# Ledger of designs, part 39: peptides against a protein of PDB entry 5OOQ

Target 1, 227 residues: chain A of PDB entry 5OOQ
Amino acid sequence: YREDVRQVVTHPANALSFLQPGRLVEISVNGKDNYGWGAVVDFAKRINKRNPSAVYTDHESYIVNVVVNTMYIDSPVNLLKPFNPTLPEGIRPAEEGEKSICAVIPITLDSIKSIGNLRLYMPKDIRASGQKETVGKSLREVNRRFPDGIPVLDPVKNMKIEDEDFLKLMKKIDVLNTKLSSNPLTNSMRLEELYGKYSRKHDLHEDMKQLKRKISESQAVIQLDDL

## One batch from the design tools (peptide; made by RFdiffusion4, then SolubleMPNN)

Design b1_p12_6_s1 (from b1_p12_6, 5 letters changed)
Fold by OpenDDE base, seed 3:
Formats: sequence, structure tokens, C-alpha cells
Structure b1_p12_6_s1 (fold): chain B 227 residues (1-227), chain A 12 residues (1-12)
Amino acid sequence: as target 1 above (227 residues)
Amino acid sequence: ELPFRVFEEELE
């Protein structure tokens, strides 16, 4: 059930509006590499330049750049390519006793474990020298202030996910948490139907983004003509 | 020093 909730929360139709610069997200790459809480830099739709017709799953269709402060110091961070979620070999979080550094890594939505109800003020240019370390200090301060964990966005109250099937799922989870009954009611919630609804919302969001870009481009052209 | 402003957005 927790994975089902995660799938809904991290779907583009729900997650993208909460991935503003500075948003704290808990990161787990490939279910193995836990980087802990990082800060969102930006995100973009995944584009395959070699194969423009490539179709990605919803959870792999966007790349999120995040600052982490848990990167192993000897990781080949210079090999990281912006907007390429296929991380080079050796890119991993520091283990206990190892030194860590700050790095910007590209991840997919599927690598987001949780979305926090906190945002950091981000430097204007995160790629400038020392800026990622500043974010790293802020992340440490957050962890210090929230020893019991960073508050996670409530899918219903904060994210306003109002889908009836999702609400039913949440109610079932609450009941199960209360009853401690391990019966995996694998009620395969019609995640497919939920995804269908989210797909429509995603299309609308992309349309709005494209329209905003067109408006911005048109305004830029107008400014160029007035000069 | 970036002011540590954690905005808890109380999303009403």
C-alpha cells in the first residue's frame, strides 16, 4: 500500500506542481542508493535526442535535478550529465564512516521516496562554485531541526489529491494501520484507472506549460522588435 | 549567508 501511495504521489500529474526550486525530497535511486533528503533545483521533461519518438513511463518521463549532501567523496561526479538519469558507475551515497560531498544529480520521479512540506531558498546559480555547499549546509540544518524526520506532504490535505479511488485507498490504509492486520488486501486498486485520470491532468499541465512558454517567447519577440 | 527560511507552506 505504501508503494501504491508513492506511485500516485510521484505521478507527474500530482508531483510536478510541488517540485519548485528548494523543495525537499527524499531520494532513493533504483531502490538501493539512499541519498536522504535533497533539494530540488529544477525539472524538465525527458527528451531523448537520439530517439525523439522514445516513449517513457509517466514516472520516467521527467528529470528532476536535486542537490544532495550525501554523495560519496570519491564518486566520479564530473561524469554526471545534466538531465541524464542514467548515473555513471561509482555514483553512490557515502556509507557510514565515509566522507560525503554535495552534488547535483539528475533523478526520475520514480526515485522520489517522499516529498517534504519544506522549501529551501536556493542560490540563483547552483552551478557556481560553493553554491551547492551552501545548500548542503542548509540541508544539515534542516536535519538538525527535525530530528524525528522532515514533515512529508499530506497527499489529501496538502497535495489535494481528490480522486475517489485514492481516497478509498487512504482510508483502507488507515484502517489497516489501526487493525495491524497484515492481510495484504492486494485490492489491486485500479491504479490503471487512476493513471488514466492522471494522464489527462498531465496533458493539461503540459499544454499550460507550452502556452506559458509561447507567451513568454512572444513577449520576448515583442521586446526585440521594440528595441 | 542564505537566510534559512524554511517556508512551511501551510497549504490551506
Scores: peptide ipSAE 0.096, ipTM 0.770, DockQ to the pose 0.578
Fold by OpenDDE base, seed 5:
Structure b1_p12_6_s1 (fold): chain B 227 residues (1-227), chain A 12 residues (1-12)
Amino acid sequence: as target 1 above (227 residues)
Amino acid sequence: ELPFRVFEEELE
């Protein structure tokens, strides 16, 4: 049920307040390109100039610019467009044995695997010469100091997600982890389907309301699978 | 206060 938790944590209603400059986030683009831990530069609501009426899902409705230090050296980084999460072909993390460079990439909230309980002090101008590399060095130092992994924000204790349905979900997950009697894959797919139906046409308050509903529905599915 | 454990200044 890690994916279920991730969907809640990365929802705009919960995540945006923790995406300050320098916030460490673990990045996986399109579920295939793992860049590891990067540092947030900034974020903005996604706007399509070609189609202003475009409606995005909650998890695709914001673009987060992040510094990564794992970009493949021969990636066409010059083709990257700020706040465009549709990455050019060839933009990928370095594989084992390949050299990497630092880059700023635009990602959606859906590309965030985890939000860290660490924050770097970011340069004022990340685009200035050498600044990305400085952040890259800091990222390496973090990884060195935390060999067992960077500490992740606790959704309840740190992020203060106090929604009753979410709390119930978390408790259910804990119970199920001990029982090993669930179908996490099915539940995750169901949750994804529920989120896919949501539209960004609502304000954050409505977003929260809808999220709560989706969590409740997810819980219902989990309970049904336990029966 | 927003949760954090370490800032870059502490990691230097």
Scores: peptide ipSAE 0.047, ipTM 0.685, DockQ to the pose 0.109
Fold by OpenDDE base, seed 1:
Structure b1_p12_6_s1 (fold): chain B 227 residues (1-227), chain A 12 residues (1-12)
Amino acid sequence: as target 1 above (227 residues)
Amino acid sequence: ELPFRVFEEELE
């Protein structure tokens, strides 16, 4: 059920509006590599130039660039490709006793375990020398200030997910903490119905983003012509 | 040094 909630929360229709620069997110890549809390740099729709007809799931259709401060020091970070969520072999978080470094990694929405109710101030150019480390220091400070854990966005109160089926799911989770009797399969079918509802919202968000880009590009062109 | 600013969005 926690996974079902995560699927709804990390769906593009819900998550993208909360992935502003500096947003704290808890990162788990492939369900195995836990990087802990990182900070969002930006996100973009996943485009496969080699296979333009590639169809991605909703949770794999966007790439989120995040700063982490838990990258294993000997990881081949130089092999990281921007906007490629398929991480090279050896890219992993530091284990206990290992040294870590700061890195920007491209992840999918599926790699977001939770979205925090905190946002860091981000440098203008995260790729500039020392900027990742600055964010890394901020992440350490956050962890210091929140020893009991970083506050997570409430899906209902904060994210305003008011879908009746989702609310029922949340109630079931609360009940399941007391009673193990609800069939996960029934919830999965309802999740698909939920996704159908979210698809429309997702499309609107993409349309708005495309429109904003076109406006920005048009303004940039106008500025170039005025020079 | 960027000042540590954590914005807790009061999501109304």
Scores: peptide ipSAE 0.096, ipTM 0.768, DockQ to the pose 0.631
Fold by OpenDDE base, seed 4:
Structure b1_p12_6_s1 (fold): chain B 227 residues (1-227), chain A 12 residues (1-12)
Amino acid sequence: as target 1 above (227 residues)
Amino acid sequence: ELPFRVFEEELE
């Protein structure tokens, strides 16, 4: 269900109005290259000059330029082509222990994992010397200030997505989340300990109730994972 | 109208 929400949020009809310069977005390219939170520079409609008849999906029909501070230092950033979201081989985030640099990368809407409720001041000329690094420092500062994560835009309250089907989806998610939160015993070990205690003190009827709760909790967890 | 937070003063 999280992916379903993401598809709606990142649709051009909803996302573009929130992709102002400096908007923080969480970036995942091809579902594997996680750059973390970056800052939007600008966006443009995707145009294929070589194939004007090319038809793109809605989520691939725009190119968003973003500053990231997690680019692997030895990535061939010089091979990046403006408005080309097909990144050259070797363009990737730094792994643990590797050094990173700031870079501007072109991504599609489909590469946006989340849109933050935070906007940075952006330099007028991001290509000027040191400007990307300045943004990089700001990104580090934001991460420092939000150790529990950067706040994400609320699709309904902030983005004003009022589609009925989407609202139903959100309601369903809320119900599932409530079920999980109401069951503090998501820890299987604790549940087993409690069950053992109840087994000693309670009759068969109570044991069955506990078992039903365990099953319900397990189902809730599975449902959450499917979201 | 458009919700966002700007940390210009704090992040400079």
Scores: peptide ipSAE 0.049, ipTM 0.671, DockQ to the pose 0.167; fails the geometry check

Design b1_p12_6_s2 (from b1_p12_6, 6 letters changed)
Fold by OpenDDE base, seed 1:
Structure b1_p12_6_s2 (fold): chain B 227 residues (1-227), chain A 12 residues (1-12)
Amino acid sequence: as target 1 above (227 residues)
Amino acid sequence: ELPFRVFEEKLE
């Protein structure tokens, strides 16, 4: 169901009005390259100059330029072509332990995992020297301020998606989330997490938190199998 | 340097 929601949210009819400069979006390219949260620079309708008659799917019909601060430092960023979502080989996010840099990458709507409820103030000229890094700093600051995650736009309340089938889907998700939250195991884990946050044993708390996250994620996967 | 500023979408 999560993918179904994503498909609706990232559809041009819904997404484009929320892709203002500075809009935070969570980025996953080719279903494998997770760049985390980036900031929208701009977007344009995808045009194939070589084949003007090319027809793209709805989710591939627009190119969104985004600033990411998680680009692998040795990625061939010089080979990036504006508005070309077919990224050169080697363009990838930094893995754990690798150094990252800021980059502007062109992505399709299908590469958006989530649209944030936040926007950054963007430099007037993102291509100017040092401007990408400025945005990168802002992204880091956002992540610091939202350790539990950047708030995602509510598809109904914020995005005003009114499709009846979609609303039914959202209701189903809400029911499942309620069941998950009411599960004694989930509640116990939350209590332990809360207790751990105030525990003097900071290290143990982090470990427990991580474990609880893993358990929660596993349960979520099980309960949201159909989602 | 740009000051850290964010816009939050208002809930209606």
Scores: peptide ipSAE 0.123, ipTM 0.804, DockQ to the pose 0.698
Fold by OpenDDE base, seed 4:
Structure b1_p12_6_s2 (fold): chain B 227 residues (1-227), chain A 12 residues (1-12)
Amino acid sequence: as target 1 above (227 residues)
Amino acid sequence: ELPFRVFEEKLE
């Protein structure tokens, strides 16, 4: 169902009006390369110069240029071609322990996992020296300020998607989420986690109390020896 | 330094 929602949200009829410069979008290329949250630079209709008659699916019919700050440092970013969403081999996010750099990558709408309810102020010329890095710093700051995740646009309230079938889908998802949240197993896991945290705090407090008592006892013994 | 300005679109 999440994928169904994503398909509707990322459809050009719905998504394009929210892809203003600076719009935060969560990026997953080819369902495997997760770049995390990036910032929209611009978008354009996909044109194949070699084959003008090429017909693309709705989700592949537009190219979105986005700034990401998670590009692997040794990725061949120089091989990136503007408005070509077919990324060269080696273009990938940095893995754990690897260094990352800022890059502008062209993606299709299908590579958008979610659209955020936040926009960054974008430099006028993103290709100017240091501008990508500035956006990268802003992205880091956003992630710092939103440790629980960047808020996602509500498809109905924010994006005003009023399609009847979509609304039915959303209602169904809501019902399922309610059932999941009310599931005794979910509640049990949460209780266990809370109990674990409480137990650790209690143990630490007891340890501190015991240590203080030992210190006090040692001081008392020293005083007795001085009598 | 671009001031960190996030536009929270108050989508009222």
Scores: peptide ipSAE 0.101, ipTM 0.789, DockQ to the pose 0.588
Fold by OpenDDE base, seed 5:
Structure b1_p12_6_s2 (fold): chain B 227 residues (1-227), chain A 12 residues (1-12)
Amino acid sequence: as target 1 above (227 residues)
Amino acid sequence: ELPFRVFEEKLE
């Protein structure tokens, strides 16, 4: 059920308004490469210049550039192409005992495990010398200050996902945490219905989410550096 | 070097 929630949360209709510069996101690329928490630089709709008529799934239709501080030091980062989520061979997080560096990587929405309730103050030019490393230091500091984990946005309270079927799903999850009864088939059907609704209302939702993003930026009130 | 600055969204 966690995956079902993740699919809804990371859908463009819900996620994009929370991908402001500096937003912390937890990253897993292709379900195998865990980079941990990174910071959003920017995002853009995916465009295929070779095939302009290419149709991507909702979760693959946007590219998010993120700063990570867990890139393996010997990864061929020079081969990274901006806004190309197909990562070169050898691009991977550092394993235990290996050294890591900071890098900007392009990912799809499907590579986001969680969206944090925190946002870093980002440099204006992340590509300038030393700026990625500065963000990397900030990421380490966040992890130090939140040893129990970075707080994740609540889909209902924070992200304001108000779809009735989703609310029912969330309630069911809460109940299941206590009762341990599930109907996977029913949940799958409900998820499909949710995606259908998102597809039909996508245009309206995009406009609303853009406005929501602006509002959320103005509401970023609490600074951890004041502690 | 940028000072450490992190914003937290207000929880509703």
Scores: peptide ipSAE 0.113, ipTM 0.813, DockQ to the pose 0.567
Fold by OpenDDE base, seed 2:
Structure b1_p12_6_s2 (fold): chain B 227 residues (1-227), chain A 12 residues (1-12)
Amino acid sequence: as target 1 above (227 residues)
Amino acid sequence: ELPFRVFEEKLE
């Protein structure tokens, strides 16, 4: 059920308007490498210069650059290629007992586990010396202040995902959580229908969300004084 | 060095 929600939330039509600079996102690469919460630098549509006819899935069609503070210190970060989400071998989070460093990594939308309801104030030049470390310190501070977890955007209340099938899915999840019951087949079927709708209406939804992003960046964010 | 500053999305 969580994966079903994640697929909808991380679809370009829904996610991109909430990937402003500084947006906190929870990162899991290839379903195994958990970097924890990072901060969005920027994003761009994925373009293959060598193969312009390359077709990507919706969730792989954008590259998001994120600052993480959990990169294993001995990872070959110098081999990272800008806007290439295929990470070199050895790029991984630090394990327990290992030292970590800050790094900017390119990820796909499919590598976003959650989108937080918080944004960091980002440096103007994140590539400048020491800037990513500053962001890393901020990430640690956020984690310290939210020991029970960083608040996640509400798909309905915050992201304004108003698709009827999605609302039904959310309601069903709520009911199932309350009753401790499970009906995965029903939810999976609903997901396929939802995905089809988003795929067909992608351009329209993206345009709407882009407009929303512009409004949100200027008006819909407040500074937390206690942070 | 940037001061610690975070923002939260306004609830509507």
Scores: peptide ipSAE 0.166, ipTM 0.827, DockQ to the pose 0.628; fails the geometry check

Design b1_p12_6_s3 (from b1_p12_6, 6 letters changed)
Fold by OpenDDE base, seed 3:
Structure b1_p12_6_s3 (fold): chain B 227 residues (1-227), chain A 12 residues (1-12)
Amino acid sequence: as target 1 above (227 residues)
Amino acid sequence: DLPFKVFEEKLE
């Protein structure tokens, strides 16, 4: 059930509006490499320049750049390619007793375990020397202040996911938690139906993003003409 | 002290 909720929460139609710069997200790459809580830098739609006709799943269709402070110090971070979620061999979080460094890594939506209800104020240029470390210090301080864990966005109250099927899922989870029952409720078919409903919201989000870009570009052109 | 402001969004 937790995975079903995660699939809905991390769907582009729901997640993208909450992936503002500085948003805290809990990161698990390939279900094995746990980087803990990181901070969102930005995100972009995944484009394959080599294969423009490539079709990605919804959860793999966007790349999110995140700052983590748990990267193993000897990881080949110089081999990281922006907007390439296929991480080089050796890129991993530090184990217990190992030294860690701050790094920006590209991840897919599928690598987001949870979305936090906290945002950091991000430096303007995260790639500048020392800026990643500043974010890293902030992440450490957040973890210190929230020893019981960083508060997670409520899918209903905070994310305003109002889909009836999702609400039914949440109610069933609550009932199951009360009964300590672990029966999988969600047939894969219901998730597909939910995704179908979210497709319209996704389209609206992309349209809005394109419109905002056009407005910004138009304003930039006007400023250039006034110069 | 956090070098940057941390915002807890009460998304009502």
Scores: peptide ipSAE 0.043, ipTM 0.746, DockQ to the pose 0.444
Fold by OpenDDE base, seed 4:
Structure b1_p12_6_s3 (fold): chain B 227 residues (1-227), chain A 12 residues (1-12)
Amino acid sequence: as target 1 above (227 residues)
Amino acid sequence: DLPFKVFEEKLE
């Protein structure tokens, strides 16, 4: 269901009005390369000059340029082509222990995992020296200020998605979340406590069985001696 | 609710 929500949220009819310069978006390219939260520079309709007859899906029909601060330092960023979302080989986020740099990458709407309810002021010329690094500093500060995560736009309250089918989807998700939260076994501490009680009861039961057996054996011995 | 929050001012 989360993917279904994402598909609706990132559809051009809903997403484009919230892709203003500076809008924070969570980026996952091809479902594997997670760049984290970046800032929107701009977007444009995808045009294939070499193949004007090319038809793109709705989620691939626009290119969004975003600043990320998690690009692997040795990635071939010089090979990035403006408005080409097909990223060159080696373009990837930095892994743990690797150094990262700021870069502007072109992505499709399909690469947007979440749209944040935060917007940065963007430099006039992001390609000027030092400007993307400034945005990178702002992104780091945002992450520092929101250690539990950057707030995501509410599809209904903020994005005003009022489609009936979508609302039904959201209600279903809410019901499922409620059921999950109501499960007493979801809390690990509660589970440990229950296990502890069970263990104690089991031990007592075994002790009682052993005592009863010893008593019975002792009684049997006494009866033999009395004969 | 507001459609977005301007955060740059909070960074100052």
Scores: peptide ipSAE 0.045, ipTM 0.661, DockQ to the pose 0.120
Fold by OpenDDE base, seed 1:
Structure b1_p12_6_s3 (fold): chain B 227 residues (1-227), chain A 12 residues (1-12)
Amino acid sequence: as target 1 above (227 residues)
Amino acid sequence: DLPFKVFEEKLE
């Protein structure tokens, strides 16, 4: 059920409007490489110049560049290519006892574990010398201030996902321990319906992408000092 | 609800 929620939340129709520069996201690459919380730099629709006819799944159709502060120091970061989510061999988070550095990595939406209800001010040029480290310090400060975890966007209250089937899914999660015996097939069918709805919504999102960004920028914000 | 909470760039 939690994975089902993640699939809905990270769908382009829902996630992209919350991937502003500085948005905190929790990153897990290939289901095993946990980088922890990073900060969004930017995102773009995935384009394959070698194979323009390539069709990607919804969750792999966009590339998100994120700053992480947990990259293993000896990772071949020089081999990273912007907007190429196929990471070189050896790119991984630091393990316990290993030193880490800041890096910008390209990830897919499928690599987002959660979207935080926090946003950092980002440097104008993240690739300039020392800028990644500045973001890294901010990430450390966030983790310090939120020892029990960074607040995650509420899919309903914050992200305004109001689909009836999704709301039902959320209710099931609330009583998940009691409802473990629920029919997975029924839930899967409902999820497919949700995906269909979001696919249509995504198409509209692409058409109105520029307008939505402008709207998002004009929205009210809560400053850290106001919390 | 507000869309996001903002941290300052220089927190240290």
Scores: peptide ipSAE 0.047, ipTM 0.679, DockQ to the pose 0.103
Fold by OpenDDE base, seed 5:
Structure b1_p12_6_s3 (fold): chain B 227 residues (1-227), chain A 12 residues (1-12)
Amino acid sequence: as target 1 above (227 residues)
Amino acid sequence: DLPFKVFEEKLE
């Protein structure tokens, strides 16, 4: 169910309004490279110049530039392309015992694990010498001040996600967290499958409607499995 | 009002 929530939260219709410069986001690239909390620089709609007709999924349709302070020092950061979320080989977070540096990396919405309730003041020119390091210091300070973790935006209270199916999902999660008995993985896989089908519409409003439908369908499937 | 906390670091 956590993945289901993540899919809803990171959908463009919900996430983009909270990706202001300086917004803290927790980053996991390709489900394997955890960069921890970074700061949003900006975002843009993903455009394929070579194939303008390319259709991306909703979660891959935007590129978010983020400052991370956990980049492995020997990563080939010079090979990073500002508008290419497909990171070069060797771009990875520092492991235990390795030194890290600050870097700006382009990611998709699908690489956002969580959206924080904190926003940093960002330099006007993040590409200027020393500016990334300044943000890196700020990130370290935030982590120091929040040893129990950076507060995450509440999808309902903070993000104002009012979709009925999502609310039902949240209630189910609450019940499951209380009961520890229901298999949340089965429901999450179904929701992901539903999300994948609706990624083609460019209208955020339509995307939201589709998301609602998919959530509803997922719930219907869950109900069928519970029968 | 967007619910966020602003962390102002003194830009040296």
Scores: peptide ipSAE 0.052, ipTM 0.652, DockQ to the pose 0.118; fails the geometry check

